Peptides against a protein of PDB entry 4QMF. Designs and how they scored, part 96

Target 1, 175 residues: chain A of PDB entry 4QMF
Amino acid sequence: ESSFMTLFPKYRESYLKTIWNDVTRALDKHNIACVLDLVEGSMTVKTTRKTYDPAIILKARDLIKLLARSVPFPQAVKILQDDMACDVIKIGNFVTNKERFVKRRQRLVGPNGNTLKALELLTKCYILVQGNTVSAMGPFKGLKEVRRVVEDCMKNIHPIYHIKELMIKRELAKR

## One batch from the design tools (peptide; made by RFdiffusion4, then SolubleMPNN)

Design b2_p21_1_s1 (from b2_p21_1 with A1S E3D E16K Q17E)
Fold by OpenDDE base, seed 1:
Structure b2_p21_1_s1 (fold): chain B 175 residues (1-175), chain A 21 residues (1-21)
Amino acid sequence: as target 1 above (175 residues)
Amino acid sequence: SEDEELLEKAIEELEKELEEE
């Protein structure tokens, strides 16, 4: 039997408690067991003797990983669907200066969240910027694009450059 | 500012396209 565990920050505890029955129900459909440990601050997923698809445990692993990084359940649970992938991009180590870090992270969001929304639309991904990570869900091609934009942003390449390029590519693909 | 305006217009256009699909 296979199992995976992820830790979650204390500020997520209340939310995870409220949605855990929904997590259990979603995973039960695939005969995956799950445990929420409030003392340790962890989530665990496990295969059972009734688990039919051995690959579903990896999706369950991704589910709890996304939940730990503040992705809401209605979005995170979509990872159990076919053709849906995810990526958790660590952004906290690109810049040593905290002020510079915050500034560059804010560029990913932009005014009124417009930069992030544009990136989501162009990559066909869901994107959540939270703390020291960016969580993304979508097709593999889109995820690769998101990671590039996010990492380059932290390296002081403004997202607008990539957005413009993606817009051009999209327009050319329609012709 | 110019880039921001362009981005906003782009978003509006993209949203419209998605609604039509």
Scores: peptide ipSAE 0.048, ipTM 0.674, DockQ to the pose 0.053
Fold by OpenDDE base, seed 3:
Structure b2_p21_1_s1 (fold): chain B 175 residues (1-175), chain A 21 residues (1-21)
Amino acid sequence: as target 1 above (175 residues)
Amino acid sequence: SEDEELLEKAIEELEKELEEE
């Protein structure tokens, strides 16, 4: 049997308690067991004797990882789908200066969140910028692009340039 | 900025394309 555990921050506890029955129900369909430990502040997923697909535990691992990083359940649970992948991109180690970090992180979001929305549309991904990480869900090709844009942004390459490139590629693909 | 305005227009067009699909 395989088991994975993820810690979550205290501010996430109330929400996780609220949706945990839904998490349990979703994982039960795959015969994956789960535990919410409020004392430790952890989520655990594990295979059972009835687990048919041994690989589903990895998706369950990703589910609790996404939930810990503030991805809402209705979105996070989609990771259990075969065609859905995810990535958690650490952005906090690219810049030592806090003000510079905040500025570059804000560029990912842009005015009224439009930069992020454009990136989501172009990559066919869900993207959440939160704290020191960017969580993304979608096809592998899209996730690769998201990671490139996010990391380059933290390296002081404005996302707009990548968005323009992606738009051009999209138009060319329609021909 | 000029880039932001262009981006906004681009987003609007992308949204329209998605609605047509």
Scores: peptide ipSAE 0.051, ipTM 0.677, DockQ to the pose 0.054
Fold by OpenDDE base, seed 4:
Structure b2_p21_1_s1 (fold): chain B 175 residues (1-175), chain A 21 residues (1-21)
Amino acid sequence: as target 1 above (175 residues)
Amino acid sequence: SEDEELLEKAIEELEKELEEE
């Protein structure tokens, strides 16, 4: 049997407690067991003898990873769908200066969230910028694009340049 | 589409911000 565990920050505890029954119900459909450990601050998913699809445990792993990074359950649970992939992009290691980090991270969101919205539309992904990570969910192709934009942004390449490129690519694809 | 219109508006605003930087 396979199991995976993910730690979550303390500030996420209250939310996880409120939705854990929903997590359990969603995973029960796939005969995946799960445990919320409030002492350790961890989530665990496990295959059972009744687990039919051995690959679903990897999606369950991704589910708890997303939840740990503040993705809300109604969105995170979509990872259990066959056509849905995810990525958790670490952004905290690109810049040592805290102020510079905050500025570059803010560029991913942009004014009124417009940068993020544009990127979501162009990549057909859900994107959440929280703390030292960016969580994304969507098609694999879109996720690759998101990672490129996010990492380049942290390297001081403004997202607008990639957005323009993606727009051109989208226009060409419509023809 | 509605999404396309939103995207175009968002890009226009972003371009304006770049010009101000």
Scores: peptide ipSAE 0.093, ipTM 0.734, DockQ to the pose 0.672; fails the geometry check
Fold by OpenDDE base, seed 2:
Structure b2_p21_1_s1 (fold): chain B 175 residues (1-175), chain A 21 residues (1-21)
Amino acid sequence: as target 1 above (175 residues)
Amino acid sequence: SEDEELLEKAIEELEKELEEE
C-alpha cells in the first residue's frame, strides 16, 4: 500500500481543521484514507485494500500538497478529476534580495490582480500566488505556460511580455 | 468577446505600470 505525507505551515492549521471532514469525504469516495496530524503539522493520504484505482493516490498526494500551499478546498478538490493537473512552483530561491523578491512576486499579481487574471484566462488555469510558491491547476499545456511565465518573472522578465505573446497565439488559434 | 475586452484592458494597465517603473 502507498502513502504520501506533506507538512503544512502553522498558519494553515485552523483552516485545515475546518475543512478536514470535507477532505475525508472526498477521498472516501475513492477509498483513500487520510490523517491530519496537528502535532507534527502534517497531512497523510494512503491507499486501502478497497482502493480500486491505485493511481488515485497520486491525485490525493496532489490534493494535500495544494492544501498545504493555501489553495482553498473547493478548488483543490478538483484535482481529483481525471482531466485536472497541478503544479507547485517554488519561487523563493530565484532572488536573494527580499525586496526584489517581493517586487517580482507582486508583478505576477499586478494592479488589481489583472496580471494574474489575464494569465488564468489565457492558460485556462487557476493560479494562486502565496509565500514562496505559486500553485496552479489546469490542463498540462496551460501549466507549462504558467511555469514559464512565473519563473521568467522571477528572472526579471515582466509577465506582460508573455501575456501579449499568449494573446497573439490565442487569436491565431481562433482562425 | 468579454474575455478579449478584459484582456485588452489588462494589457493597457500593465503597459502603464511598466512605464511608471
Scores: peptide ipSAE 0.090, ipTM 0.730, DockQ to the pose 0.683

Design b2_p21_1_s2 (from b2_p21_1, 6 letters changed)
Fold by OpenDDE base, seed 5:
Structure b2_p21_1_s2 (fold): chain B 175 residues (1-175), chain A 21 residues (1-21)
Amino acid sequence: as target 1 above (175 residues)
Amino acid sequence: SMDEELLKKAIEELEKELEEE
C-alpha cells in the first residue's frame, strides 16, 4: 500500500477542518483513505485493498499538496480528473531581500490582479500566488508556460514580456 | 471575444504601469 503525507501551516487549520468531510467523500469514490491530523498539522492519503487504480494515489498526493498551499477545495479537487495536472512553484529562494521578494511577487499579480488573470487566460490554468509558492492547475503545456513566467518574474523579468509573446502566439494560432 | 477584450485591457494597464515605474 502507498501513502503520502503533507504538512500544512497553522493558518490553514480552520479551513481544512471545514472541508475535510468533502475531501473524504471525494477520495472515497476512488477507495483512497485520508486522515487529517490537527495535532501534527498534517494530511495523509493512502491506498486501500479496494483501490482499483493505483495511479490515483498520486493525484490524491497532489490534492493534499494543493490544499496545504491554500488552494480552495472546489478547485483543488479537480486534480482528481484525468486531464488535470498541477504544479507548486517555490518562489521564496530566488531573492534574499524581503522587499525585493515582495515586489517581484506582486508583479505576478499586478494591478487589480490583471497580470494573473491574463496569465490564467493565456495558459488555460488556474493560478494562486500565496506566501512562498505559486500553485497552478491546468494542461501540462500551460503549466510549463506558467512556471517559466513565474520563475522569470522572480529573476526580475517582468511578466508583461511573456504575456505579449503569448498573445502573439495565440493570435497566430487562431488563423 | 470577452476574453480577448479582458486581455487587451489587462495589457494596456500593465503597459501603463511599466511606464510609470
Scores: peptide ipSAE 0.093, ipTM 0.733, DockQ to the pose 0.683
Fold by OpenDDE base, seed 3:
Structure b2_p21_1_s2 (fold): chain B 175 residues (1-175), chain A 21 residues (1-21)
Amino acid sequence: as target 1 above (175 residues)
Amino acid sequence: SMDEELLKKAIEELEKELEEE
């Protein structure tokens, strides 16, 4: 039997309580058991005797990881799909200065969220910038691109340069 | 900025392409 647990911040508790029945239902389809522990502030997923696909537990692990990082359930649950992968990119360690951190993080979002939206479109990923992490969901190739852009942004390379590059690559691929 | 304007146009075009699919 395989089991995975993740902790979640207190501010996420209320939301997780509201959607936990949906989480349970989604995982039941795969015969994965789950537990929400409000005392510890944790989510647990585990295989059962009826679990057919042993690999699904890894996706369940990713599901609770995403939920802990503020990804909404309707999006996070898509991780259970075969063609969907995810990445949680830690961005808090690239810059020590708080103001610089905030500025660089904001560049990922851009005016009216347009930079982020463009990146999502170009990579075919869902991207959520929250706190000290960026959560992404999508095809593996797209996720690699997202990680590159995000990390480079925190290293003071503006996302627009990567977006332009991705746009060019996209146009070339259409030929 | 010029970059922002270009980005906006790019987004609009991308959205259009996705809508046509």
Scores: peptide ipSAE 0.053, ipTM 0.682, DockQ to the pose 0.053
Fold by OpenDDE base, seed 1:
Structure b2_p21_1_s2 (fold): chain B 175 residues (1-175), chain A 21 residues (1-21)
Amino acid sequence: as target 1 above (175 residues)
Amino acid sequence: SMDEELLKKAIEELEKELEEE
C-alpha cells in the first residue's frame, strides 16, 4: 500500500469539506482511497488492492497538494489526466523584506491580472498566485517556463521581459 | 505604461488565435 498526506491551512477547511465528495468520486474511478481529517487538517490518498495503475497514486498526491494550495477542484482534478502535470513553486523565501515580497509577487499578476493571463496563454498553463506559493498546471515545457518567470520575478527580473521573449519565440515557431 | 499597453494587445491577439484554433 502506498499513501501520501498533505496538510492544509485552516482557511481551506470549509471549501475542502464542501468538495470532498467530488474528490472521493473522482479518485474512486481509479480505485484510490482518500481521507479528509478536519481535526488534523490533512488530506490523505491511498492505493487499494483494486488500484490498477500504480502511477495514479502520484497524481492523487498532486491533486491534494494543489487543493491544499487553493486550486479549485474543477481545475485541480485535471491533474488526473495523463497529459497534465503540475508544479508548486515556493516564493516566500526569495526575499526577506515583506514589502518587497508583496511588490514582486504583485508583478506576477500585473494590472488587471494581465501579466498573469499573458503568461498563462504563452505557456499553456493554469497559474494561481496564492500566499507563499505559485501553483501551475500544464505541459512540462510550459511549467519550466512558468517556474523560470516566477523565480526570476522574485529575484527582481520583471515578468514582462520573459513575456516578450516568449511572444517572439511563439511567432518564430509559426513558420 | 507602454509595456502594459503592449501586454494588453498581446493578450487580445493570443485570445483571438486560441479561439480560431
Scores: peptide ipSAE 0.044, ipTM 0.671, DockQ to the pose 0.053
Fold by OpenDDE base, seed 2:
Structure b2_p21_1_s2 (fold): chain B 175 residues (1-175), chain A 21 residues (1-21)
Amino acid sequence: as target 1 above (175 residues)
Amino acid sequence: SMDEELLKKAIEELEKELEEE
């Protein structure tokens, strides 16, 4: 039997309590058991004797990882689909200066969220910027592009540069 | 800024393309 556990921040507790029955129901379809520990502040998923596909536990692991990083359940649960992948990109250690960190993180979002929206459209990914992480869901190719843009942004390469590049690539692919 | 204008135009174009698909 396999199991995975993830910790979640205190501010996430209230939301997780409200959606945990939905998490349980979604995982029950795959015979994966789950536990929400409010004392420890953790979520656990584990295989059971009835688990048919042993690989589904890895997707369950990803589900609780995404939930811990503030991805809403209706989006996070899509990770259980075969064609859906995810990535949690740690951005908190690229810059030591807090003000510089905040500024670069804000560039990922951009004015009115337009930068993030453009990146989502171009990569066909869902992207959430929260705290010291960026969570992304989508095809593997798109996720690779998202990680590049996010990390380069933290390295002081403005996302607009990559967006322009992705736009050109998209136009070329249509021909 | 020029970058903001380009971004807005790019988004608009992308949205149109997605609607046509």
Scores: peptide ipSAE 0.046, ipTM 0.675, DockQ to the pose 0.054

Design b2_p21_1_s3 (from b2_p21_1, 6 letters changed)
Fold by OpenDDE base, seed 2:
Structure b2_p21_1_s3 (fold): chain B 175 residues (1-175), chain A 21 residues (1-21)
Amino acid sequence: as target 1 above (175 residues)
Amino acid sequence: MEDEELLKKAIEELEEELKKE
């Protein structure tokens, strides 16, 4: 039997309570057990004797990881699909100055969220910027690109540079 | 402010191009 646990911040508790039945139902289809511990502030997923695919527990682990980082359930649950991968990029340790951190994080989103939307379109990923992490879901190639852009942004390389590069690459791939 | 406006316009143009593709 395999088990994974993740902690979640207090502000996430109310939402997790509201969607936990949906989480349970989604995981039950794969015979994965789950527990929401409101006292500890944790989510746990476990294989059962009826779990057919042992690898599904890793996807369940990713599911609770995404939920803990504020990804909405309708999006997070897609991680259970075979062709879907995810990445949680820690961005809080790249910059010591809080104002500089906030500024660089905001660049990932951009005016009206257009920078983020452009990046999502180009990488075919879902991307959520929250707190000290960026959560992404999509194909492995796209996730690799997202991580590069996100980390470079925190290193003071503006995302627009990468967006332009990705657009050129996309155009070249279509000819 | 000028840089932000320039970036906004650039992104908007990029988005329009992406929609056409």
Scores: peptide ipSAE 0.067, ipTM 0.684, DockQ to the pose 0.098
Fold by OpenDDE base, seed 1:
Structure b2_p21_1_s3 (fold): chain B 175 residues (1-175), chain A 21 residues (1-21)
Amino acid sequence: as target 1 above (175 residues)
Amino acid sequence: MEDEELLKKAIEELEEELKKE
């Protein structure tokens, strides 16, 4: 039997409690067991003797990882679909200066969230910037682009450069 | 105009273009 556990921050506890029955129901369709431990602050997923697809446990692992990083359930549960992948990009260690970190992280979002929305559209990904991580869901090609843009942003390369480049590539692909 | 304002306008234009596709 295979199992995976993910810790979640205290501020997610209330939300996770409210959606856990939905998590259980979604995973039951695949005969994956799950446990929410409020004392430890953890989520666990496990295969059972009835688990048919051995690969689904990895998707279940990703589900709880996404939930721990503030992705809402209606979005996170889509990871159980075969055509969906995800990435959790750690951004907290690229710079030591907190002010610089906050500034660069804000560039990913941009005014009114427009930078983030542009990136989502261009990569066909869902993207959530939260705390020290960026969570993304979508096709592998899109996720690769998201990671590049996010990491470069933390390295002081403004996202607008990549947005323009992605727009050009998109236009060329239509010709 | 602040750089952020310029960026905002540029991105908005890009978004509108993307919506047309």
Scores: peptide ipSAE 0.065, ipTM 0.686, DockQ to the pose 0.063
Fold by OpenDDE base, seed 3:
Structure b2_p21_1_s3 (fold): chain B 175 residues (1-175), chain A 21 residues (1-21)
Amino acid sequence: as target 1 above (175 residues)
Amino acid sequence: MEDEELLKKAIEELEEELKKE
């Protein structure tokens, strides 16, 4: 049997408790068992003797990883779909200066979140900027683009540059 | 911030263009 565990921060506990029955039901469809440990602050997923597709455990692993990183359940559960992939991009190690880090991270979001929204639209991905990570869900091609934009932003390349580039590419692809 | 406002306007324009597609 395969098993994966992830820790979650204390501030997520209340939310995870409220949605855990939904997590259980979603995973039961695939005969994947799950456990929420409130003492340790962990989520665990594991295969059972009735698990038909052993590979689904990897998607279950990704599900709890996304939930731990503040992705809402209605979005995170989509990872169980065959056409959905995810990426958790670590952004905290690109710059040592805290103020510079915060500034560059904020550029990913932009005014009223519009930069992030534009990037989501262009890549067909869901994107969540939280703490030292960016969580993304979508098609593999889109995820690759998101990672490029996110990492370049941390390297002081403004996202607007890539957004404009992606718009041009999208227009060209329609021809 | 002036730069933030300029960016906002630019993104809004981009969003409007995307909606037309």
Scores: peptide ipSAE 0.072, ipTM 0.694, DockQ to the pose 0.064
Fold by OpenDDE base, seed 4:
Structure b2_p21_1_s3 (fold): chain B 175 residues (1-175), chain A 21 residues (1-21)
Amino acid sequence: as target 1 above (175 residues)
Amino acid sequence: MEDEELLKKAIEELEEELKKE
C-alpha cells in the first residue's frame, strides 16, 4: 500500500471542497482512494487492493500537488493521462527582495499575458504562475524548457531571450 | 490567427516593452 499527502494553503480550501467529489470520481476509475482533511489542510491519495496499475499512484500524487498550487481541476486531472507530465517550479528562493521577486515573476506573465502565452505555445505546455511556484503540464521536453525559462527569469534573464531561441528552433524543425 | 502570427506579434510587443525598461 502506497500513500502520498500534500498540504494546501488556506485560501485554496473553498475551491478544493467544491471539486473534491470530482477528484474522488476521477481517482475511483483507477481504484485510488483520496481524502481531503480540512483540519490539517491536506490531501491524501492511497492505493487500494483493487489498484492494478502501480504507476497511477504517482500520477495521483502529482494531481494533488497541482491542485494545492492552484491548478484548476479540469486541467490538473489531465495528469492522469499517460502522455502528460508536470512540474512545480519553486521560484520564491531566487530573490530575497520582495519587489524584485514580484517584478521578475511578472516578467514570466508579461504584458497582457503574452510572454506566458508564447511560452505555452512554444513548449506545448500549460503554465500557471501563482504565488511562489510555477506549475506546468505537458510533454517532458516542453517541461524542461519551461523550467529553464522560469529559473533564468528569476535569475534576471529576460524570457524574451529564450522565446526567440525557441522560435528559431521551431522554424528549423519545420524544415 | 495562426500560432506563428500570434507568436510574432507577442515577440514584437515584448521587444517594445524591453526598450522601455
Scores: peptide ipSAE 0.128, ipTM 0.763, DockQ to the pose 0.665; fails the geometry check

Design b2_p21_1_s4 (from b2_p21_1 with A1M E3D E8K E16K Q17E)
Fold by OpenDDE base, seed 4:
Structure b2_p21_1_s4 (fold): chain B 175 residues (1-175), chain A 21 residues (1-21)
Amino acid sequence: as target 1 above (175 residues)
Amino acid sequence: MEDEELLKKAIEELEKELEEE
């Protein structure tokens, strides 16, 4: 028996309550049990005797991790697909100054979300910037690129540098 | 094609903003 638990912040409680039946239904298809503990503020996933795929529990772990970091259920549930991977990038420790942190985090989104949109298109990833984390979902290659851009942005390397590089690489690959 | 055009426009806008800073 394998189990994984993740804590979620209080502000996420109401949403998680509303979608938990959908989480349960999605995991039931794979014979994975799940528990929402509102007192502790945790989500748990567990294998059952009927779980046939041992790898699915790791995807279930990733599902609850994504949900805890504000990824909406219709997007997060895609992690159960074989071709989908995810990454939760902690960005809160790169800068001690709160104002500098907020400024650099905002650069990831950019004006009208254009920076984020460009990154999503170039990496073929879903990207959510929320709080002290960036959550990404997509192919492994794309996720590696996202992590690089996100971490470098928090290190004061503007995302536009990487966007230009990714554009050039994309154009070269079409040839 | 639509995604590529959107990408180009987004980059152009980002470049313009960087030049204005």
Scores: peptide ipSAE 0.108, ipTM 0.740, DockQ to the pose 0.617; fails the geometry check
Fold by OpenDDE base, seed 5:
Structure b2_p21_1_s4 (fold): chain B 175 residues (1-175), chain A 21 residues (1-21)
Amino acid sequence: as target 1 above (175 residues)
Amino acid sequence: MEDEELLKKAIEELEKELEEE
């Protein structure tokens, strides 16, 4: 039997409590057990003797990881579907200066969220910028592109340059 | 997720912002 545990921040507790029955029902369909520990501030998923597909535990691991990083349940639960992948990109360690960190993180979102929306459309991914992480869900190729743009942004390469490049590639692919 | 006109407008606005930085 396999088990995975993920810690979550205190501010996420109230939301996780409200949706935990839905998490349980979603995982029960796959005979995956789950536990919400409010004292430790953790979520655990584990296989049972009735788990038919052992690989589903890895998707369950990803589910609780996404939930811990503020992805809403209706979006996060899609990770249990085939052909859906995810990535949680740590952005908090690229810069030591808090003000610089905030500015670079804001560039990922952009004015009116236009930068983020453009990146989502071009990569066919869902993207959530929250705290010290960026969570993304979508096709593997799209996720690779998202990670590159996010990390480069934290390294002071403005996302617009990558967006322009992706637009050019998209136009060339239509020819 | 393939509104090309929306993408073009968004890029134009982002380019203007970049020039102001």
Scores: peptide ipSAE 0.095, ipTM 0.738, DockQ to the pose 0.580; fails the geometry check
Fold by OpenDDE base, seed 2:
Structure b2_p21_1_s4 (fold): chain B 175 residues (1-175), chain A 21 residues (1-21)
Amino acid sequence: as target 1 above (175 residues)
Amino acid sequence: MEDEELLKKAIEELEKELEEE
């Protein structure tokens, strides 16, 4: 039997309570057990004797990880699909200055969220910037690109540079 | 301010192109 646990911040508790029945139902289809502990502030997923695919527990682990990082359930649950991968990129340790951190994080989003939207379109990923993490879901190639852009942004390389590069690559791939 | 406006225009153009594809 395999088990994974993740902690979630207090501000996430109310939402997790509201969607936990949906989480349970989604995981039950794969015979994965789950527990929401409101006292500890944790989510746990476990294989059962009826779990057929042992690898599904890793996807269940990723599901609760995404939920803990504020990814909404309708998006997060897609991680259970075979062709879907995810990444949680820690961005809080790249910059010591809080103002500089906030500024660089805001560059990932951009005016009206357009920078983020452009990155999502170019990488075919879902991307959520929240707190000290960026959560991404999509194909492995796209996730690799997202991580590069996100980390470089925190290193003071503006996302527009990568967006332009990705645009050129996309145009070249269509000829 | 000029860089932000340029960025916005570039992204808007990108979005239009991507939506048409």
Scores: peptide ipSAE 0.055, ipTM 0.667, DockQ to the pose 0.062; fails the geometry check
Fold by OpenDDE base, seed 1:
Structure b2_p21_1_s4 (fold): chain B 175 residues (1-175), chain A 21 residues (1-21)
Amino acid sequence: as target 1 above (175 residues)
Amino acid sequence: MEDEELLKKAIEELEKELEEE
């Protein structure tokens, strides 16, 4: 039997309680067991004797990881689909200065969220910037681009540069 | 044109393309 556990921050507790029945139902379709531990602040997923696809446990692991990082359930549950992958990019350790961190993180979002929206459109990914992580869901190729842009942004390369490049590549691919 | 304005216009164009798909 395989199992995975993830911790979640206290501020997610209320939300996770409200959606946990939906999580259970979604995982039951795959014969994956799950447990929400409010005392420890953890989520656990486990294979059962009835689990048919051994790979689904990895998707279940990713589901709880995404939920722990503030991805809403209607989006996070899509990870159970075969065509969906995810990435959780840790951004908190690229810079030591808090003000610089906040400034660079804000560049990922941009005015009115436009930078983030452009990146989502160009990569065909869902992207959530929250705290010290960026969560992304989509095709592997798109996720690779997202990680590049996010990490470079934290290294003081403005996202607009990559967005322009992605736009050019998109235009060229249509010709 | 400011980069931010250009980006906004680009997003609008991208959204239109997605609606046409």
Scores: peptide ipSAE 0.047, ipTM 0.671, DockQ to the pose 0.054

